# Peptides against a protein of PDB entry 4HTP: the designs that were tried, part 201

Target 1, 231 residues: chain A of PDB entry 4HTP
Amino acid sequence: SQTVASHVPFADLCSTLERIQKSKGRAEKIRHFREFLDSWRKFHDALHKNHKDVTDSFYPAMRLILPQLERERMAYGIKETMLAKLYIELLNLPRDGKDALKLLNYRTPTGTHGDAGDFAMIAYFVLKPRCLQKGSLTIQQVNDLLDSIASNNSAKRKDLIKKSLLQLITQSSALEQKWLIRMIIKDLKLGVSQQTIFSVFHNDAAELHNVTTDLEKVCRQLHDPSVGLSD

## One batch from the design tools (peptide; made by RFdiffusion4, then SolubleMPNN)

Design b2_p27_5_s3 (from b2_p27_5, 9 letters changed)
Fold by OpenDDE base, seed 4:
Structure b2_p27_5_s3 (fold): chain B 231 residues (1-231), chain A 27 residues (1-27)
Amino acid sequence: as target 1 above (231 residues)
Amino acid sequence: SREDELLRKWSANASPEVQEEVAKLLE
């Protein structure tokens, strides 16, 4: 069946996350998240107008926004060093070049941007002048590829992991890749707490998650902000 | 608004029926 995630460009999630990150105040951060969430819910209603008892929810997006709460897919087995090497290979960067060294030694301050320790940001600046394609992935496609990575990691199929990563990379803008990296390493640096995200999503979200630890269940059961747990 | 922009974008490749429903939301 059709899902909202199959219609939502990953770029739109990333731009929302970017807006949240750049916002200084809590209220402004919340506003950006709420705008995306409300859009999602409205589109859901439109998409599923004639369909009852759908399992579709905000979960595909939520699991990317709160990747540390992911329990469905197993570990990716991907670290910054792996990504660095992959980018060096993919972009054919000279190994002794400035950009390659930035990626490999991302923890050491080498540039003027003050991005030491933030691999995703370092990668962004390396990728920005080199990415020629516009991002084309939907949220569903991103999740499918991430599922593939996790599954193949469990199966110890490194070749297939690389294949899925390449698909993600080659179909994503520099900005999308920045956020994708942060999702994979499970650190978005949004400046808003998990509790804030839950609070904006639904008044009972934090409570339900505390009991179930099931992010999908939270998103499904509390899809409608007007319907509570006791309802 | 940002919301309207997103809805328009997301409905661009949706079915005509969905597009119509989104259009109603944007009125």
Scores: peptide ipSAE 0.769, ipTM 0.977, DockQ to the pose 0.961
Fold by OpenDDE base, seed 1:
Structure b2_p27_5_s3 (fold): chain B 231 residues (1-231), chain A 27 residues (1-27)
Amino acid sequence: as target 1 above (231 residues)
Amino acid sequence: SREDELLRKWSANASPEVQEEVAKLLE
């Protein structure tokens, strides 16, 4: 479809999130988010220059940045243990091998990076030497696949869930998979609060979300940072 | 800038009309 999300590589969102996470100061974290957001809005204006009645917004990205606020998509039914088993199978890791045990026992500190309890980071280091391809998915494609997973979970179609997960994994870099895992588990560990994300997006965003609990409405109604709720 | 880089990448496979609009932003 003709959306900004259909043109934005998932890799660019992930690199932005990585920059935010690695930044020590709040101001620097905000700067990285703002750069991505401003780029999105400018591209939106270019893409939809001759169309005023579009429903396209920052929502496809926002729902990945704040996955805990997701209300449209049903539950994935995916936990760390399931992902661990999937990776062991996909990568043909020996069940009693070091890497397989790291994934299965991700809560126990075994390495020097201090990643105990963070499955996504453990998975990243297992994937990094084994995944040489560059990711090819757009944000829209990622959301479509996540929608499929949620839908199939509701329908109790485990085989189709696996199929969609494999599509995500095989078309993503190790870094993209780290962030994808965190999106599915709904914990990005960015070091910046939800309130800060909303405040950078729009001055009225937190208020509108508190009333509606609808992230899409927030993104659509407050797409223009210069137009408030009362306007 | 980071913003310019993103805009260039995102417009690479867009329509000629969109590419032209993005080009104006990058001037």
Scores: peptide ipSAE 0.768, ipTM 0.977, DockQ to the pose 0.969
Fold by OpenDDE base, seed 3:
Structure b2_p27_5_s3 (fold): chain B 231 residues (1-231), chain A 27 residues (1-27)
Amino acid sequence: as target 1 above (231 residues)
Amino acid sequence: SREDELLRKWSANASPEVQEEVAKLLE
């Protein structure tokens, strides 16, 4: 469509998040986020060069980076146990096999990786040898599928929830699924605060969010880093 | 650069007009 998110691979967001997570210092984490953000803004300008007053913004990405602040879509109704069972089914894992048990008992230490309690990491290692090396979803498509999940959860349509989850899973790499899981569970473990993300995005972002609690409004109104709230 | 890489990838399936604008950014 006519949005930046429709052109940005979900894989590129995930690789950025991975870089942020692996970075040790705050400055390095900020650099990786800024690189992605600046790319987004530049692409936005190119995409919408001849169009003024577009509603397109960084919101599609921001809501995945700060999923705890999501207010537009309702609850997914998805927990780690549900995902574990889904993966066991989808991957046809033996019920009493090592990988199935790892997923179901993700809180219990079973290996040397120290991933106990982090379902996304447990899933990653199970998925890595079994999934596509590169996903095919854009950020817009991911958000559309997540919207579908939330909507169908509200409507108690479990069959359609499963359908959307399967689309997400089958079109995503292991790394992308790791981050997707964290987005759904709403715990990215980036090692950088919400306030830092806002501060990098725009100097007035934290203030506007504190007042409105509207992440889309923040992204839209403060799309241009050089234009403040008072401008 | 990382930005150049991303811009190039994101414009790959965009319209010719958008591709041209991105190309200018990559100069």
Scores: peptide ipSAE 0.771, ipTM 0.978, DockQ to the pose 0.968
Fold by OpenDDE base, seed 5:
Structure b2_p27_5_s3 (fold): chain B 231 residues (1-231), chain A 27 residues (1-27)
Amino acid sequence: as target 1 above (231 residues)
Amino acid sequence: SREDELLRKWSANASPEVQEEVAKLLE
């Protein structure tokens, strides 16, 4: 069955997240999230106009926006050090070069940018002049690849993990990779709380999540903002 | 608007039926 996530470029989610992060005020952050969410819901209605009781929901996006609440997908087993090594290899960076050292020593402030401790930002600047300007992955494809990584991590298949990571990296822009890294590490640094995200999504979302701890269930049951838990 | 832009992009590769529905939303 067709899903909204199969039609939404990962780049559009990333650009939304970038806008949220760059926004100073809570209201502006909320506006950017709401614009994306409303677009998603409207597209959902168009896509599923003649289909009742679909399981499709905002979940594919929500689980990337709130990756710390992921319960369906198992751990990736990926840390910054692994990513650093992968990028050094993939980009053929000299091991003793500035960029390689920046990635490996991301916690140490070496540059003029206050990016110390934020591996994703450091990676972004390394990637920007070296990778595609526009990615080609949909949100569904990203989730599929992340599922593969988690599954292979559970199976202790390191080679297959690398393969999936390479596919993600080679088909993503620097900006997309920045956000992908943050999703994998489970720290988006949006400057907006989980509660705010839930409140914008649905008035009853926080309550339902507190009871079920099931993000997919929250997204599915509260897909319509006008229909509450008591309806 | 940002919403209109996203809807246009997302519908670009959708079925003609979906494209028509999105077009209605953009009116």
Scores: peptide ipSAE 0.772, ipTM 0.978, DockQ to the pose 0.966

Design b2_p27_5_s4 (from b2_p27_5, 11 letters changed)
Fold by OpenDDE base, seed 5:
Structure b2_p27_5_s4 (fold): chain B 231 residues (1-231), chain A 27 residues (1-27)
Amino acid sequence: as target 1 above (231 residues)
Amino acid sequence: SREDELLRRWSKNASKEVQEEVAKLLE
């Protein structure tokens, strides 16, 4: 399809998020986000040069960066315990083995990394030596699969939920899965506030979101950083 | 730059026209 999200590897979003998380200062975190955002906008202009009035926007990425603000898709119905069990099955981990126990008992310190309570980090280290080095999913494909999960959760189709999760997992690197988990759990731990993300995106973004609570509308209406709410 | 790297990668499977537009941005 002719969307920016269909051309952007999920890996590139994840690497950006990783850079943001590892950055110490607010300014550096902002720089990494801005680089990704500016690239997105530039690519959008190139992609849609001859097509006016497109609805394509930063929304596919924004809803993954600020998953707690998601209002379009319903709840996934996925918790850490479900993911732990899935990984144990998928990776064929011994039930009494160290890695299985790490995943199941993620709240207690069982490793040397000090990642107690952070399931995504624990999963990362378990996955790193076992999964693909490079993922193949685009941002659009990730969102499609997440939509499927939410829809099937609503329909109580556990088998189809598992199918979509398996597609996500088998086509993602360990790093991508780390961030995917955080997106599903809706806690990215970026160290930068929602207000900062909105401010970098557009000067009027926080205000518009406060009024509408519609993240897609915010991204679409304020796609151009030079065009304000009153314009 | 990081932006250049991303733009190059994202345009790899795009149309010739899009690739040309991206190329202009990278000059």
Scores: peptide ipSAE 0.781, ipTM 0.979, DockQ to the pose 0.961
Fold by OpenDDE base, seed 1:
Structure b2_p27_5_s4 (fold): chain B 231 residues (1-231), chain A 27 residues (1-27)
Amino acid sequence: as target 1 above (231 residues)
Amino acid sequence: SREDELLRRWSKNASKEVQEEVAKLLE
């Protein structure tokens, strides 16, 4: 079936997240999220006009924005060290070189940007001069690849995990990879709380999630901001 | 606006019918 996520570039989610992170005030952060969400809902209405029994929702995006609430996918089995080694190999970085050491020792403050302990930011600056300026993946494709990683981790197929990671990396800009890493590690550093995200999405979202712990159900049942839990 | 920009981009590979519906939203 047709989904909004199949039409939305992953780059647009990442640029939205970047805008949120760079915003200083809560109101400005909320505005950027609202703009993306409203666009999604309007496009949903256009895409599914005159269709009944639609199960499509904001879930494909929401599970990337709140990855710590993921309950559908099993564990990725990916740590910063694994990604560091992968990037060193993929980019053919000298193992004892500056950039390789930055990735491996990301916890040590060696850079000028003050990004110690934030692997995604360290990776971003290494990738920026080496990667595509524009990615080609949709949100649906990103989720499909993440599903593959989780499934293959469960099956102990390291080769297939690497294959999916390479697809993600080679089809993403440096900025998209920064956010993808944060999604995998489950720490976005947006500067807004989970409660704020739910509040902007729907007035009843936090309550429904507290009861069900089902992010997809929250997104589906509360797709329309004007229709509450009791309706 | 940001919203208009997103809607235009997202509709590029959609069906003609969907593109027409999005066009109405952008008026």
Scores: peptide ipSAE 0.777, ipTM 0.979, DockQ to the pose 0.965
Fold by OpenDDE base, seed 4:
Structure b2_p27_5_s4 (fold): chain B 231 residues (1-231), chain A 27 residues (1-27)
Amino acid sequence: as target 1 above (231 residues)
Amino acid sequence: SREDELLRRWSKNASKEVQEEVAKLLE
């Protein structure tokens, strides 16, 4: 079935997240999130104009924005060290070279960017001159690949995990990969709380999540901001 | 606006019908 996520470039989510991260103050951060969310809802209405009671919702995006609340997808089994090694291999970086060492020793980098402890940022600068300027993946495709990774991790199929990771990496810009890494590691560093995200999404979102702990249910039941839990 | 930009891009590969609906939103 057709979904909003199948039409939304992953790049647009990433650029939104980038704007949120760079924004100073809660109000500006909220504005950027709201713009993306409102666009999503408007596009949803257009896409599903002649189809009522669809299961499509903001969930595909929300689960990437709040990855720590993911309950449907099992653990990826991916850490920074694994990604570092993968990038070194993929980019054919000399193992004793500057960039390889930056990735491996991301907690204490020798660089000038002050990105100590932030693997995603370190990776970004290594990837920027080496990757696509524009990615080609939709949010749906990203989620499909992440589902594959989680499933294969559960099944202990390491080769298939690598395959899916390579697909993500080779079809993503450096900026997209920065955010993808943060999604996988489940730390976006947006500077805005979970509560704020929920409050902007829907007035009853936090309450429903507290009861159900089901992010998809929250997104589906509260898709319309004008319709509350009691309605 | 940012919303207009996103809607235009998202509708690029959508059906003609969806594109028309989005166009109405952009008027």
Scores: peptide ipSAE 0.779, ipTM 0.979, DockQ to the pose 0.967
Fold by OpenDDE base, seed 3:
Structure b2_p27_5_s4 (fold): chain B 231 residues (1-231), chain A 27 residues (1-27)
Amino acid sequence: as target 1 above (231 residues)
Amino acid sequence: SREDELLRRWSKNASKEVQEEVAKLLE
């Protein structure tokens, strides 16, 4: 496919998000996001050098970074409890074992890592010794699978939902799954505001989003940081 | 740099033409 997202490993987005999360200051968080964004824009220019009027934009990544602003996909219908049960089954975890119980009772403090209430972090530690070290999915593939999940949820096709989830899980590292879970649950815990993300993306992004509520439109119209709304 | 690393990796499976364009960016 001739899109930036088809060439960008999901792992690279996840590592960027991890860097943002681990950074303490706003400036450092912004730096990590900007590095990824600038890389994306440069690659876009290279990829589409001889193509005019492309619709390709940062949208495939942005909708994963700001999943709470998703308006194109219908609801996934996935909660932490469902994921817990899926992981227990997939990993063949003993039902009465510590790892299964951690997943099921993720809200209960364990005193180990202080991750009570953060299902994604709990899942990460369970997955880390049990899954592949490097994922193989691109951002486009992740979005395709998420689209499938949403569509099948609307169609009440639970078996197909599970199929897509399994594909996501089996082709992702523990770290990638941590972030994937947060994307599905729509809480990335980056420590940086939506407004900051928009401001880094483009000076007019927040304004355009406030008017249109269309994240793709924001990404397409404001793809070039030097071209504003009034231009 | 992080940017160079990303660009290099992203271009690995791209067309020769795209790889050449990315190479120019990495110079």
Scores: peptide ipSAE 0.780, ipTM 0.979, DockQ to the pose 0.964

Design b2_p27_6_s1 (from b2_p27_6, 17 letters changed)
Fold by OpenDDE base, seed 2:
Structure b2_p27_6_s1 (fold): chain B 231 residues (1-231), chain A 27 residues (1-27)
Amino acid sequence: as target 1 above (231 residues)
Amino acid sequence: SEEQKEIEETLAEMQKRMEEAEKEAAE
């Protein structure tokens, strides 16, 4: 069955997240999230206009926006050091070169950018001159690859983990990779709370999540912002 | 169809947002 996530570019989500991060005020951050969500709902309504009982929801996006609340997907087993080594290999960076050292020593303040400890930002600057300008992945494809990584981590299939990571990296822009890294590490640094994200999604979302701890159930049951838990 | 038009419009909006964000990131 067709899903919204199979059509929505991952780049649109990343662009939204970037705008949220760059926005100074809470209201502006909320506006950018709302614009993405409204577009998603509009797409859903158009895609499923003649279908009454669909399981499709905002869940594919929500689990990427709130990766710390993920309960379906097992641990990736990926850390910054693994990603650093992978980028050095993939980009053929000299190991003693400036960019390789930046990736490996991401916690050490280097220069004026103030990005110390933010591996994703350091990676972004290394990737920007080297990566594709436009990514090709949908949100569905990103989730499928992340599922593969988690499954293969559980199965201790390191080579298959690397394969899926390479697919993600090679089909993503520098900006998309910045956000993908943050999703994998489970720290988006958006400057908005979980409560704010839930409140924008649906008034009852925080309450339902507190009871169920199930993001998919929250997204499916509260898909319509006008229909509450008591309805 | 009307549905297809709405999908295309939504995709165009998404594309515009992506292009704007790319410009902002290049700045």
Scores: peptide ipSAE 0.389, ipTM 0.882, DockQ to the pose 0.517
Fold by OpenDDE base, seed 3:
Structure b2_p27_6_s1 (fold): chain B 231 residues (1-231), chain A 27 residues (1-27)
Amino acid sequence: as target 1 above (231 residues)
Amino acid sequence: SEEQKEIEETLAEMQKRMEEAEKEAAE
């Protein structure tokens, strides 16, 4: 069946996350999230106009926005050091070069930007001059690749993990990769709480999540902001 | 169809946001 996630560009989510991160106030952060969410709901209503009781929901996006709440997908087994080595290989960076050393020593302050300890930001600056300007992945495709990574990690298939990572990287802009890294590491640094994200999504979302711990169930049951838990 | 139009409009909005964010990231 057709899903909203199969049509929504991953770049749109990343753009929204970037705006949220750069926004200083809670109100601005909420506005950017709401704009993305409203567009998603509008797309859903259009796509499913003649279909009742669809299982499609905001879940494909929500699980990327709140990756620490992921329960369906197993652990990726990916750390910053692994990503650093992969980027050095993929980008053919000189091992003793400045950029390779930045990626490997991401915890050590090496520059003026104060990005020490934020691997995703360091990676972004290395990737920006080397990567595509625009990615081609949908949210569904990103989730499919992440599912593959988690499954293959569980199966100890390192070669297949690398293959899926390469597909993600080669089809993503530097900005998309920055956010993808943060999703994999499960630290988005948005400056907005989980409770705020839930409250913007639906008034009953936090309550339902606290009881069920099932993010998909939350997104499906509370898809319509006007329909509550008691309805 | 009305459905197709709404989808296209939503995709256009998404495209605009992506372009704006890329511009902001380049600054």
Scores: peptide ipSAE 0.348, ipTM 0.869, DockQ to the pose 0.542
Fold by OpenDDE base, seed 4:
Structure b2_p27_6_s1 (fold): chain B 231 residues (1-231), chain A 27 residues (1-27)
Amino acid sequence: as target 1 above (231 residues)
Amino acid sequence: SEEQKEIEETLAEMQKRMEEAEKEAAE
């Protein structure tokens, strides 16, 4: 069945997240999230106009926005050091070169940008001049690849993990990879709380999540902002 | 910045797709 996530480019989510991160005020951050969410709901209504009782929801996006609440996927088994090594290999970076050292020593303040400790930002600057292609992945495809990574990590299939990571990397812009890294590491640094995200999504979202701890249920049951838990 | 341009282009594309979807839903 068709899903909204199969139509929404991952780039759209990343651009929204970037705007949220760059916004200083809470109100502006909320606005950017609301705009994306409203667009998603409109897509849903259009896509499913003739279909009742669909299971499609905001869940594919929400699980990327709140990756710390992920309960369906097991652990990726991916750390910054693994990603650093992968990028060095993939980009054929000299091991003793500035960029390789930046990736490996991302915690050490070496640069003028103040990005020390933010691996995703360091990776972004290394990737930006080297990424030749616009990102082509949908949110669904990103989730499918992340599912593959988690599954293969559980199965201890390191080669297949690498394969899925390479697919993500080679089909993503530098900006998309920045956010993808943050999703994998489970730290988006948006500057808004989980509670704020839930409150914007639905008034009852925080309550339902507190009871169920199931992000998919929250997204499905509270898909319509006008329909509450008591309805 | 190039980054800002990428964001703006992506948002513009998203908006266009939304308008197309709304049009299709109205037909």
Scores: peptide ipSAE 0.026, ipTM 0.608, DockQ to the pose 0.043; fails the geometry check
Fold by OpenDDE base, seed 1:
Parts: structure tokens; C-alpha cells; sequence
Structure b2_p27_6_s1 (fold): chain B 231 residues (1-231), chain A 27 residues (1-27)
């Protein structure tokens, strides 16, 4: 069955997240998230106009926005050090070179940007002059690849993990990779609380999540912002 | 179809947002 996630570019989500991060005020952060959500709902209504009782929901996007609440997908087994080594290999960076050392020593403040401890930002600056300008992945494709990584981590198939990571990296812009890294590490640094994200999605979302701890159930049951839990 | 038009409009909005964000990131 066709899903909204199979059509929405991953770049659109990343651009929204970038806008949220750069926004100083809570109101602006909320506006950018709402614009993305409204477009998603509009797409859903158009795509499923002739179909009743669809299971498609905002879940594919929500699980990337709130990766700390992921319960369906098992652990990736990926740390910053692994990603650093992968980028050094993929980009053919000299191991003793400036960029390789930045990636490996990401916790040490070596740069003017104050990005110490934020591996994704350090990676972004290394990737920006070297990566594709435009990515080609949909949200569905990103989730499929992340599912593959988690499954192969559980199965201890390191070679297949690397294959899926390479596919993600080679089909993504530097900006998309910045956000992908943050999704994998489960720290988006948006400057907006989980409660705020839920409140914008649906008034009852926080309550339902507190009871069920099931993000997919929250997204499916509260798909319509006008229909509450008591209705 | 009306559905196809709405999909195309939404995709155009998404494309516009992506382009705007790319410009903002380059500044």
C-alpha cells in the first residue's frame, strides 16, 4: 500500500529540523514543525481520499523526530567513533589529517564554532565540501535502511550494517547526514521539548503516550487533530 | 484527478521549503 512516507523526501524533514534548530523563539520552532505536519496531513488526505480505515500515519516521521521514544526498532549499535572511522574510510581522509582528527576528537574543542561534543555538526563541516548537494532518499527509504541496521546489529552482521550505512551516506546531502547522525545517536538538539512536539501534533498525544508508550499507536489513534481520545 | 493535483501541490510546497532551507544554510 502507498504511504505518505514513500513520497515525502527525507530532505524536507531535514530542512524543517534545520529551521527549528536555527529558530530562537518557541513560537517560530512550533510554526516550522506545524507547517511540515500540515503538509503531511494534506498529502495523507489526498493519497487516501478513496480509502477508509488506512493504517498510514505520521509515525514514520515522528519516530525520526523523537528517536528516543523508538520502541519498535532495536538498538543500532552505532557510536560516534564508528561513524568517524567510516567517514575517514569513505572520504579517503588522511588519518593524521585535520579533518580525520576533527572527527575522531570531536569532544575536544578544536574549532571556532563551539561544536565540541556535537559530532553531527563536526561531520557536517567535513562533509559539506565533499558530498552531493541534493539527496534522493524518501522518509520510507531512510526508515527501511535504519530497520536493516538494527536487525543486522541484533544478528551481529557488521558487514551488512556497513552496507546500509554506506547507502544512507552516499544518497544524502551533508545537511541530511547531519540530521541522520543525530537520529541514530538519538539527540536532535532542536531546543523544543517532547511535550511541545506532542502538543502540536495532538492535544491528547502526551497523555496517550504516557499510558501506552507506543508512538505508532499515538500517531494512528490521534491522526485527526479534531478527534480526541474521548470521542 | 483532484487527488493528483493536491499531491503535486504538496510536493511543490515541500520542494520550496527544501530550496529555502538550502539558501538559509548557505548564508
Amino acid sequence: as target 1 above (231 residues)
Amino acid sequence: SEEQKEIEETLAEMQKRMEEAEKEAAE
Scores: peptide ipSAE 0.364, ipTM 0.874, DockQ to the pose 0.515

